# Peptides against a protein of PDB entry 3S8F: the designs that were tried, part 97

Target 1, 157 residues: chain A of PDB entry 3S8F
Amino acid sequence: VLTLFVAVPSLMTAFTVAASLEFAGRLRGGRGLFGWIRALPWDNPAFVAPVLGLLGFIPGGAGGIVNASFTLDYVVHNTAWVPGHFHLQVASLVTLTAMGSLYWLLPNLTGKPISDAQRRLGLAVVWLWFLGMMIMAVGLHWAGLLNVPRRAYIAQV
Target 2, 166 residues: chain B of PDB entry 3S8F
Amino acid sequence: DEHKAHKAILAYEKGWLAFSLAMLFVFIALIAYTLATHTAGVIPAGKLERVDPTTVRQEGPWADPAQAVVQTGPNQYTVYVLAFAFGYQPNPIEVPQGAEIVFKITSPDVIHGFHVEGTNINVEVLPGEVSTVRYTFKRPGEYRIICNQYCGLGHQNMFGTIVVKE

## One batch from the design tools (peptide; made by RFdiffusion4, then SolubleMPNN)

Design b2_p14_5_s3 (from b2_p14_5, 6 letters changed)
Fold by OpenDDE base, seed 3:
Structure b2_p14_5_s3 (fold): chain B 157 residues (1-157), chain C 166 residues (1-166), chain A 14 residues (1-14)
Amino acid sequence: as target 1 above (157 residues)
Amino acid sequence: as target 2 above (166 residues)
Amino acid sequence: MLDKFLEFLSQAFA
């Protein structure tokens, strides 16, 4: 039970970020229940990357609750499910956040803005990364549910 | 102006916090549903049991692979399995079809995995601790045991076999 | 496994 309480601060943090995004979107002219989303700077890879990371973190966080559940963990433990969870949490959120941070940090440190070509390439990289990560994560979770073992090169399935 | 902005931010935070709590309840409900409907196949674990990993190879029920399969009832067996670097003993493990098998698994060296393909048997094996899993093989044949916990240089080749006899 | 995975994807995203 105590382990599951970790989800509360995590959700609070995640949705505080969401609140900040809503505020930013509304400041940028977005209106309505969802209009603020469209108003966010989706043309900036420094923005898109961490947001996509957050999106990947949602199912990963749900999986974290599963992994922390005594009964459910028995089903998924040391199966391909676990790497799937890791790739959502680390290879998605952490990595994309790092990528996004670099897209912001490097121009600021150098004093040179990124070119339009670099911006477009950055967007492509971030979106393709996210897509690939989602496909892989779904596959790993799928395999895990089919009892494919972790750390094995062979499986019955 | 600053105060107004602060209040607006707080309003958004409150809204998303409420949503967060709602989602928390949804997740709890989903977990509860899953537990209520999908736990029938879970293999019950035994009580915590300890063993000395330094002597488990020399004395006790794990010491002799030839005596590892013990009939405890008319259709019940206990199998004392060692997971070690890098294999399992006994190997193969021979059990009859339809019998209730209690696996008592421990390790003399490092942590290993005990994952039986075609079954829901999947436990970590810790030195000094006995893992207990109960299973009934309904189908005859060979079931491969896979180590799914890294245990050293030979981990990838660490396999065992359970032979279920008709 | 790949075929099964592709089938899974086709079903999940159809």
Scores: peptide ipSAE 0.028, ipTM 0.774, DockQ to the pose 0.027
Fold by OpenDDE base, seed 2:
Parts: C-alpha cells; sequence; structure tokens
Structure b2_p14_5_s3 (fold): chain B 157 residues (1-157), chain C 166 residues (1-166), chain A 14 residues (1-14)
C-alpha cells in the first residue's frame, strides 16, 4: 500500500522534472519533439549525472511496482532481482545525483571553477558509471528472473 | 514575461501529465500480461497459521522427521519441514513424482529462507508462523533447498535436498 | 552464465 501510494507522487515529480527539462531545452533553442533534448547542456557533468540517474530510475521505479505486487513479488523476492532494483535506485539515481551535485557544489564552495580537463573527466566518469550500472542492473534483473537467489554464493543456474 | 513563462510551463506539464497517464496504463497492461502468461507451479497459501517455536521440535507434526511426509490423499502429500540454524529437516525430503505436495514450513529459532532451486518455491520462514506452499514436481531428481535469508554465521552453508522419486 | 548473459544483451540491444 505504501509503495503504491508513493508511486503516484514519484511519477508526478518525475514528469514535472521532465517538463522542466523540455522547457529549458526549448529556451535554449531546441525545436520539435526531441530537439529540446539535444539543446540541453550535455557538456556539463552537473547536468548529465542527474539526468542519467533519472533514466536509471525509470526501470527501477517500474520494478518497485513489481516488488509491491504480491503475486509478482513471489517470483522475484530474495532473488538477484532485488539487488538489481536497489542498484538502479541507489547506485544510479541517488549516486549520480550526488556526483552531479558535487560538480556544482565544489566550485561554489572553493570559489574556483573546474578546469576543462576536470569537466571532461567528470563527463567520462558519469557516463562510464551509468554504463556499468546499466549492465549490472540488466544482469541482476535477468538473473533474478532465472531465479538466481540473493545472499547465496552458489546457484543452480 | 513571467506570465508567458508560467503559461509555457503549464503547457509542458499538461503534455507530460497526459503522457504519464498513458504510461500508467502501459504499466498496468504489462503487469496484467505477466500475470496472465505466468504459469506458476507453486500456489502460495494465504492462510495464516501460527505455531509455538519453543515446542515445535518436541511435539506436533514437525517433531519427528521420520513422520514429516504425510499422505493426505491420492497423490497428495503434506511435508512438515523445519528450517533451523543451519539446515532443514527432514533431509532429504523424499516425495513422489507427479504428486501434489503441500509444504508446511516453520522455524524453531530465527528467520530463514526456503528456496528450492529449479522451482519457483521461494518463501521466508518465520518462527511462530507456518509457511505453506503447494507444488507438484513433474521431473524426478534432486532439488536443492537453499536459505536466501541471512540467519547467522552458518547461513551460506545452509542447504537441504528434495528427492523426487519416480 | 556469462555466455547466456551476453546472448541476452545481444538480443535485447540488437
Amino acid sequence: as target 1 above (157 residues)
Amino acid sequence: as target 2 above (166 residues)
Amino acid sequence: MLDKFLEFLSQAFA
């Protein structure tokens, strides 16, 4: 009940953020159905990281609904599916948002802008992190559907 | 200018809200599809049954592993399983192929898992509560029982076996 | 498992 209750506000928030991104992209000159996405500041790790986190949150959120379903939870409970869900929610959304926040916070705290090299490194880190997390998450969900248990060092599959 | 910006934001919000509603229906449809196509060999029981974990080893259907497998009807059995630190009893559990098996699982000590590899049997076992699952083994052989809920220092070594006989 | 996973990825992202 609580998960489903939280799901509605979470979806509302997510789509509100998306609306804000579209607005920002169009203000930056983006046109068309998807042109506003290209117009967003993809050269800034402080922007890219949270956005990638949001992308990871989409399947993670869907998984939350699955986990909250009694019949479906019976299938996935205490399998590798659960860690997969957690890593999407925590290690993707939360972590990437934190990483992105640091790229804004540190320059402001120190009063020094980040160098171009630091910016490029930040972009590389964020994208590689996201890629790794997606690979791991897909693998864990896949393994979970094959009934690979969590908290076990050996599995039949 | 502020009014124009506000109006623009509202327009985008309305669009995304419409999209969100559509996605909700998609998710519901996906769940419905998965449920409709899901053929589970395990039927979880919704009945809440309680037992005293302090006496479950001394009296009742879990007390004697030799009497744990009870035939309740033609091709129907009830198996009373104890999950404990760190193993299962009876071990092995011997059941016939093709029979409807009702597992009644409880714990005398701490929370354990009961995950039968090769099947979709996967339940947590709580002291004082009886977990009930119904399953029919269609293939003979050995099925390993593993604990997927941390239960102490020996958790990783907690295994059992179900032997399905022809 | 790795081979199966790689096959899964190939199918999912092809």
Scores: peptide ipSAE 0.029, ipTM 0.739, DockQ to the pose 0.029
Fold by OpenDDE base, seed 1:
Parts: structure tokens; sequence; C-alpha cells
Structure b2_p14_5_s3 (fold): chain B 157 residues (1-157), chain C 166 residues (1-166), chain A 14 residues (1-14)
């Protein structure tokens, strides 16, 4: 039971970020229960990338609770489930945040704004990355539930 | 203005925090439900059994592969398995169908995995510790043992076989 | 395996 409470700080921080997004969206004119989402700057890859990373982090966080549970970890440990979890946490959130950070950092460092073409390309890249990561992560979790072993090139299934 | 903004932010944070707590309870409830309904797949924590990895090959129940399978009762066996770089001993492991098998698995060298395909047997094997797994093979045939923990250059080729006889 | 995966996706995201 105490092990599961480790999720509390993570959930608190995650949803605090969500609260910040809601506040920002409402400042940008979004109204209603979900209107603030549409009001966020979805035309900026520096924003979209880390937000998509956060979305991938949601199921990853849920999986973290599973992985940290002694009894449930028996089912998923050293299966493809674990790499699936890692790819959500690292290859989605961390990587997309890094990608998005470049779209903020480079213009600021060089003093040169990105072109519209670069912006559009960036949006395409981060969305495609996110889509690919979600497919792969779902596949790895699925394979893990089918008892496909981690760190092996063969499996019965 | 700053004070008003601060209050607004706090209101949103409180709402999302409440949602966070609700989700936490949902997750805990799901875990509890899973444990309550799927007890057959849960192995309870047992006492930690220790061995000396430096002598396990020379003396004790793991030393002789020919004596690795020990009948402990009617239709009950204990199998002493070594996971080593890079294989398993004995190999193959021969056990009767329908018998209750207690695997006692340890390593003389580094950490290995013991994953038996077609079963729920999946444990890490640590030098100096004995992993205990109970299983009854209902179907005869060959079951492949896979090392799912990186153990060195030959890790990818580290396999074993359990032969279940009728 | 791919077919099973696609079926899984179809069921999960229908």
Amino acid sequence: as target 1 above (157 residues)
Amino acid sequence: as target 2 above (166 residues)
Amino acid sequence: MLDKFLEFLSQAFA
C-alpha cells in the first residue's frame, strides 16, 4: 500500500501542469469545460511537442503504478510491457520535450525566428513521432500481456 | 491583479488535484480488484533463501545435474536449477505431467532470467539467492526456458528446455 | 501476431 502512495507526488505535479495549461488556455480566450484546450497554441511545435509528451505520460504513469506493485509486477516484469512503459516515459515525454525545446531554444540563441516552413515541418514531425510512439507503446504493452519476454529475440506468441 | 490571478490558478489546481486523487483511488481500486479476482496468478512473498554462489557448483543440491530432480512426495518434485553464463542446468529438465514441481533456481555467476514459455514462471535469478517457483504442468511437451535478463555476450543464446513426460 | 495486434487495436480504439 505504501508503495502505491509514491504515485501521489507524480500525480500532483502532472495535474498541476494540466492546471497551468487550463489557465493559459482560458487567458487565450478559451471558455467552458474544454474550450480552453482549443485555445492553446497548437500551431507552435515548441508547445505541441511537450504537450503530446504529457499525453503519453498519462498511460505511462498508470503503468508505473502497476510496475511498482509487488504483486502486479510479477505479471509484467521482464516482459515487453516494461520497454513499453519506458518508451512512453522517455521516448515520448522526455524526447518530445527535448524536440520542442529546440524549437524554442534555437530561435532564442541565434536571434533568428524559424520559418513558416520549418514550423509546419516541425508540427508534422512531432505529431508523427507521437503517433508512432503510441502505436509502438500499445504494441509493447500488448505483447507484454501475452508474456513476450524482454531482451529476447524470440517468443512463443 | 496578481492576487486575483493567483486565486484563479489555485482554483484550477484544486480542481485538478481533486481529479488526481480520484484517479489514484480508481487505480488502487483496480489493483485491489485484480488481486481479489486473480489470486491464482499471484505468488505470495516467501522467506528469502540464501546460498553461496562460489560453492554452489561444487557442493549441495545444485552440484550434480543427475540429482537435480528430487521426489519429495507423491507426485511432488523439487528441481534444483542453475542459471549460468550461458545456459541452464540440468538441460533438459525432465518432469512428469501433472506433478507439482518446485523449482529452486540460483546462479553461480551473474543475474539471469528464468522465463518459461507457456507458463507464468518468470523470475530473476540472483547469485546468492534462491528463487522458488511452484508449477504444475498440465500438458506434456517441451517448454522453452528463456533468459530475459542481460547476462553477457552470450545472453541472446541462453536457452533451456523443460520436457514434460506423460 | 500482426493480425492479432490489429484486432486488439480495433477492439480497443473502435
Scores: peptide ipSAE 0.025, ipTM 0.782, DockQ to the pose 0.030
Fold by OpenDDE base, seed 5:
Structure b2_p14_5_s3 (fold): chain B 157 residues (1-157), chain C 166 residues (1-166), chain A 14 residues (1-14)
Amino acid sequence: as target 1 above (157 residues)
Amino acid sequence: as target 2 above (166 residues)
Amino acid sequence: MLDKFLEFLSQAFA
């Protein structure tokens, strides 16, 4: 019940952010249905990180609804599915948002902009983190569906 | 102009609202797909049954492991299982192949898991509550019981065995 | 489990 209740404001926030991104992209010269995406500042890790976090949050949010369903939860409860969900929500969205926030916050607090090398490294870190998290999350969800137990080091699969 | 900007934002929000509605149907479809493909053999929830965890070891159907397996019909058994720190009782649990087994599982101490490998049996066991699970073992052999709920320092070593005899 | 996972990855990301 609580999850479904929280889902409403979360969805509102998500789509509001998406709308803001579209607006920003169009202000930056993007045109068409998808051109605004390309126009966003993908060269800035402070931007890329939280956006990737949001992307990871989408399947995680869907998984949250699954976990909140009595019938569906029976299938996935206390399996590797649950850690998979957690990693999408916490290790992806929260962590990447934190990382992105730091890429913006620290330069502004210190008054020193990041170097180009630091920027490129930041992009690499963020993208690699996201990729790794997606691989792990997919694996955990997959394992969960195969009835691999949570909190156990042994499985038949 | 702030007003123009607000109107523009609203236009995009309308588009995303439409998209949101479309995605809602996609999510429903995904849920339906999950139900259709992964819910085979789901054990329905039973009635809530309570027991006193402080006395369950001393009196009642869980008190004697030798009396834990009770034949309730020609091909039906009830097995009274205790999940405790750190193991299961009885261990092994011996049941015949093809019989309908009703597991009555409870805990005298803390919350445990009861996950039987190779089956859809996967329940949490709470002190003071009796978990009821029905299952028919079609294949003889040994089935390992795994605790998948953290219950203390010995959690990782908490295993049981169900022996299904021909 | 690991072997199956690796196989899954190879199929999914090849």
Scores: peptide ipSAE 0.025, ipTM 0.748, DockQ to the pose 0.026

Design b2_p14_5_s4 (from b2_p14_5, 4 letters changed)
Fold by OpenDDE base, seed 2:
Structure b2_p14_5_s4 (fold): chain B 157 residues (1-157), chain C 166 residues (1-166), chain A 14 residues (1-14)
Amino acid sequence: as target 1 above (157 residues)
Amino acid sequence: as target 2 above (166 residues)
Amino acid sequence: MLAKFLEFLAQAFA
């Protein structure tokens, strides 16, 4: 009940953030249905990281609804599905948001801007992290649906 | 200037809210489809049954592993299983192929898992409560029971076996 | 792994 109650406000918040991104992209010269996305500052790891986190949060949020469903939870509970969900929510959204925050916070605290090399490295780290997380998450959810258990070092499946 | 910006933001918010509502219906439809097409071989019981974990080993249907498998009908059995640190009893559990098996599982000590590999039997076992799972084994052979809920230092080695006989 | 996953999807949603 609690999860489902939180789901609707969370979705509204997420789509409000998306609306803000669209507005920002259009202010930056983006046009059309998707042109505003291209206009966003994809060269800044402080922007890219939390956005990728939000993208990972979409399937994670959907999984949250599944986990909160009594009938569906019976299928996925204590399987590899659950770690997959957690890694999307924590290791994707939370971690990438934290990483992005650091790319903004540290230069502001030190008064020194990051070098171009540091910026490029930051982008590489964030994108590689996201890629690895998506691979792991897809694998864990898939394994979970095949009834691979969590907290077990071996499985027959 | 500020008014124009607010109006623009509201327009985007309205569009995304409409999309949000549409996606909610899509998710509901997907869940409904999954439930309608998914056939569960296990029927969980909705009734809560309680037992005293301090006496469950000494008296009652879980006390004697040799009497744990009870025939309740022509092709129906009830199996009284204890999950404990660190194993299951009876072990092995022997049941006939094609019979409807009702597992009554409880714990005398801590919370355990009861996950039967190769099946969709997957329940947590709480001391003082009886977990009930109904299943029919269509294929003969050995099915491994694993604990998927951390229960102590021996958790990783906590296994049981169900032997389905022809 | 990708091939197996795609096969899984095909089997699950076909």
Scores: peptide ipSAE 0.021, ipTM 0.728, DockQ to the pose 0.029
Fold by OpenDDE base, seed 4:
Structure b2_p14_5_s4 (fold): chain B 157 residues (1-157), chain C 166 residues (1-166), chain A 14 residues (1-14)
Amino acid sequence: as target 1 above (157 residues)
Amino acid sequence: as target 2 above (166 residues)
Amino acid sequence: MLAKFLEFLAQAFA
């Protein structure tokens, strides 16, 4: 029970980030319940990458609650579920944030803006990475629920 | 204006806070659902039991694989299992169908896994600690035990078998 | 694991 309360600070952090995004979107002219989302700078890989990381982090965070639950951890521990969780938390959020950071940091450090071609390529890389990670993560979670073991090259199922 | 911006942010934060709290309850509900549907048939131990890993092979209930399966009551058994580099003992573990089995699992060397295919039995085995799992095999046959915790060079080949007899 | 993953993909995207 106490372990589940760890979800509260995590969710608080999440809503703060979400609130910042909503504010930014509305400053950019977005209106209504969802219009602010469209108003965000989706043409900038430095923005898109970490946001996609955050989106992947949502189901990962939900999985974190599961993994932290004493009784549920028994079900999912050392199954393919765990790698699925890690790929959402590390390989998605951290990696995409790093990618986004580079797309912002390098132009600022060098004083040279990225070309339009580089921008488009960056967007493609980030979106493809996210898509691949989501497919893999969903598959791993699914396999984990089917009791596919972690750290084993074979499985009965 | 910073003041206006802060007020706007605060309003959005309040909304998202409410949403986050709602999601918290959703997650709790999902946990409850998962527990109700996926934990049936396996009862984990609630208390920590300890053992000396340096002597567990020489004395005590784990020392003799031939005495590892102990009948504790009508249709009730305790099975003392060692997970070691790289295998399990006894191997195979032979138990009757329909009997209530209490597995007492420990390790004399390093941390191992104890994952029984076809069941939701899945525990880590720590030297100095006894993992306890209660399970009833309803179907006869062979159930493979897989080590799902890296334990060394032979980890990938570390398997055991539970044979459930009619 | 890989086989199951591939099966999952096949089922999801077929």
Scores: peptide ipSAE 0.028, ipTM 0.763, DockQ to the pose 0.022; fails the geometry check
Fold by OpenDDE base, seed 3:
Structure b2_p14_5_s4 (fold): chain B 157 residues (1-157), chain C 166 residues (1-166), chain A 14 residues (1-14)
Amino acid sequence: as target 1 above (157 residues)
Amino acid sequence: as target 2 above (166 residues)
Amino acid sequence: MLAKFLEFLAQAFA
């Protein structure tokens, strides 16, 4: 239980970001419990990418608690569950944040805004990445629960 | 204007922080629930036991694979297993169906994995330490041992077999 | 494996 208190600062940080998003959405005209979400700039890949990363990070964070639990870790350790967790944490949040950063950084560094075609392509890339990552992560977690080993090319199931 | 915006942000932050704390309690509750209702099959860790990896092949219970399976009771056995680059000893491991098997696993070289397919046996094997796993095979047949911890160039081919006899 | 996966999902949401 004491180990779980390590998650408190991380959760505080994460939900502070969420609070910022809510505020931003409301400033953009969003109203109600969910209207602020729709008001966010979903047409900007620099925004969409890190947000999708955050969405993937939520179940990953929950998995972190599982992995940090002594008895529960016994079930998942060195199974496909572990890479599933990593792909949510690193290959989802970190990678998508990096992608989003590039979509902002490159136009600013070059002084040239991205074209509409480039913007749409960027959106396609980050959404497809997220979709693929979620499919893979769910599959890996599922396989892990079925005792598929990590770092092995074969499994009984 | 800036002050008003700041206050608004703080209000949202407070709400989300409250939510975060609530979720923390939910997670703790879920862990507690899981432990209370789904403890079947959990293999408890044994006491820390150490061995000298430099001599484990020459002396002691791991030295002779022909003596690796030791009957300790009417329906109880201890199996002394070495995980090494790149295989397991003894191989195959032969045990009776329905007997309580205590695996004592160690390594003479590097860290390996000991993952038995069809079971919940899954431990890391460290040189200098003895991993203890207790299991009862209910079904006869062959169970494959897989190394799930990278141990070198031959890692992918490191397999063993447990043969459960009727 | 797909059938097992679907079964897993069904169990998770049942």
Scores: peptide ipSAE 0.019, ipTM 0.764, DockQ to the pose 0.030
Fold by OpenDDE base, seed 1:
Structure b2_p14_5_s4 (fold): chain B 157 residues (1-157), chain C 166 residues (1-166), chain A 14 residues (1-14)
Amino acid sequence: as target 1 above (157 residues)
Amino acid sequence: as target 2 above (166 residues)
Amino acid sequence: MLAKFLEFLAQAFA
């Protein structure tokens, strides 16, 4: 159980980011318990992408605790659960952060802002990516709980 | 103004930190509760046993598949299984229904998986180590063994069978 | 399997 405290630094980092988002939202005029969320710049794919990645990282982090538990890992190890975890951590957070970074970086490197059409397309891309990743991740975790093995094309269930 | 902003940021950080710690304790509590109330679904790790993968095929209990199933007591058996590229030995593994089976699994070559469908048997098999799994088959029939650890070009075709006899 | 998955989703998100 004590080994699970390795999650503390990661959680601290994650929720520090959340704190920064709340502060930013409140600076932008958001009020109340959840009003700050609506005040965030959801019209900017450079912002939306990494934030969606963070949202996917939440269940992934919870799963990380499970995976790090010796006893519980016996249940999920080498099942579809593990790829589900990977897709939340890498294919969601890391990938969406990279995507978001590009939406910021390219305009700065070229000196030209993205067009409104490109912005809207970018928003569509990151939202669709997130949706697809969440569906897949839920499915993989579900399959894992049914003891579907990873690295195999067959399952009894 | 800067000082005021700094204090505000710290307040939010403290709040979220508290939430973080609370969630951590919730997760730990859930694990503890599960372990306290459920024992049948968890197989504890046994003592680490070592073998020489270079000689395991020539000498010892894994050398002869015809002698792989050993009765160790009344309704108790030990089965010495080799996972290799690309299959299992013996194949099929024949065991009685209702008997307590101790699987001793090792590999002469690379890392493999040993996942038995319809059971909670799911272990990695490392060369030089012996994986020990205890299980009792309640239902007769065939149980497929699946390699769920990539082990080479033939990985996807690496299967075995456990036949449980009445 | 798809049906079971959909049932799972329905239960989880209803």
Scores: peptide ipSAE 0.019, ipTM 0.775, DockQ to the pose 0.030

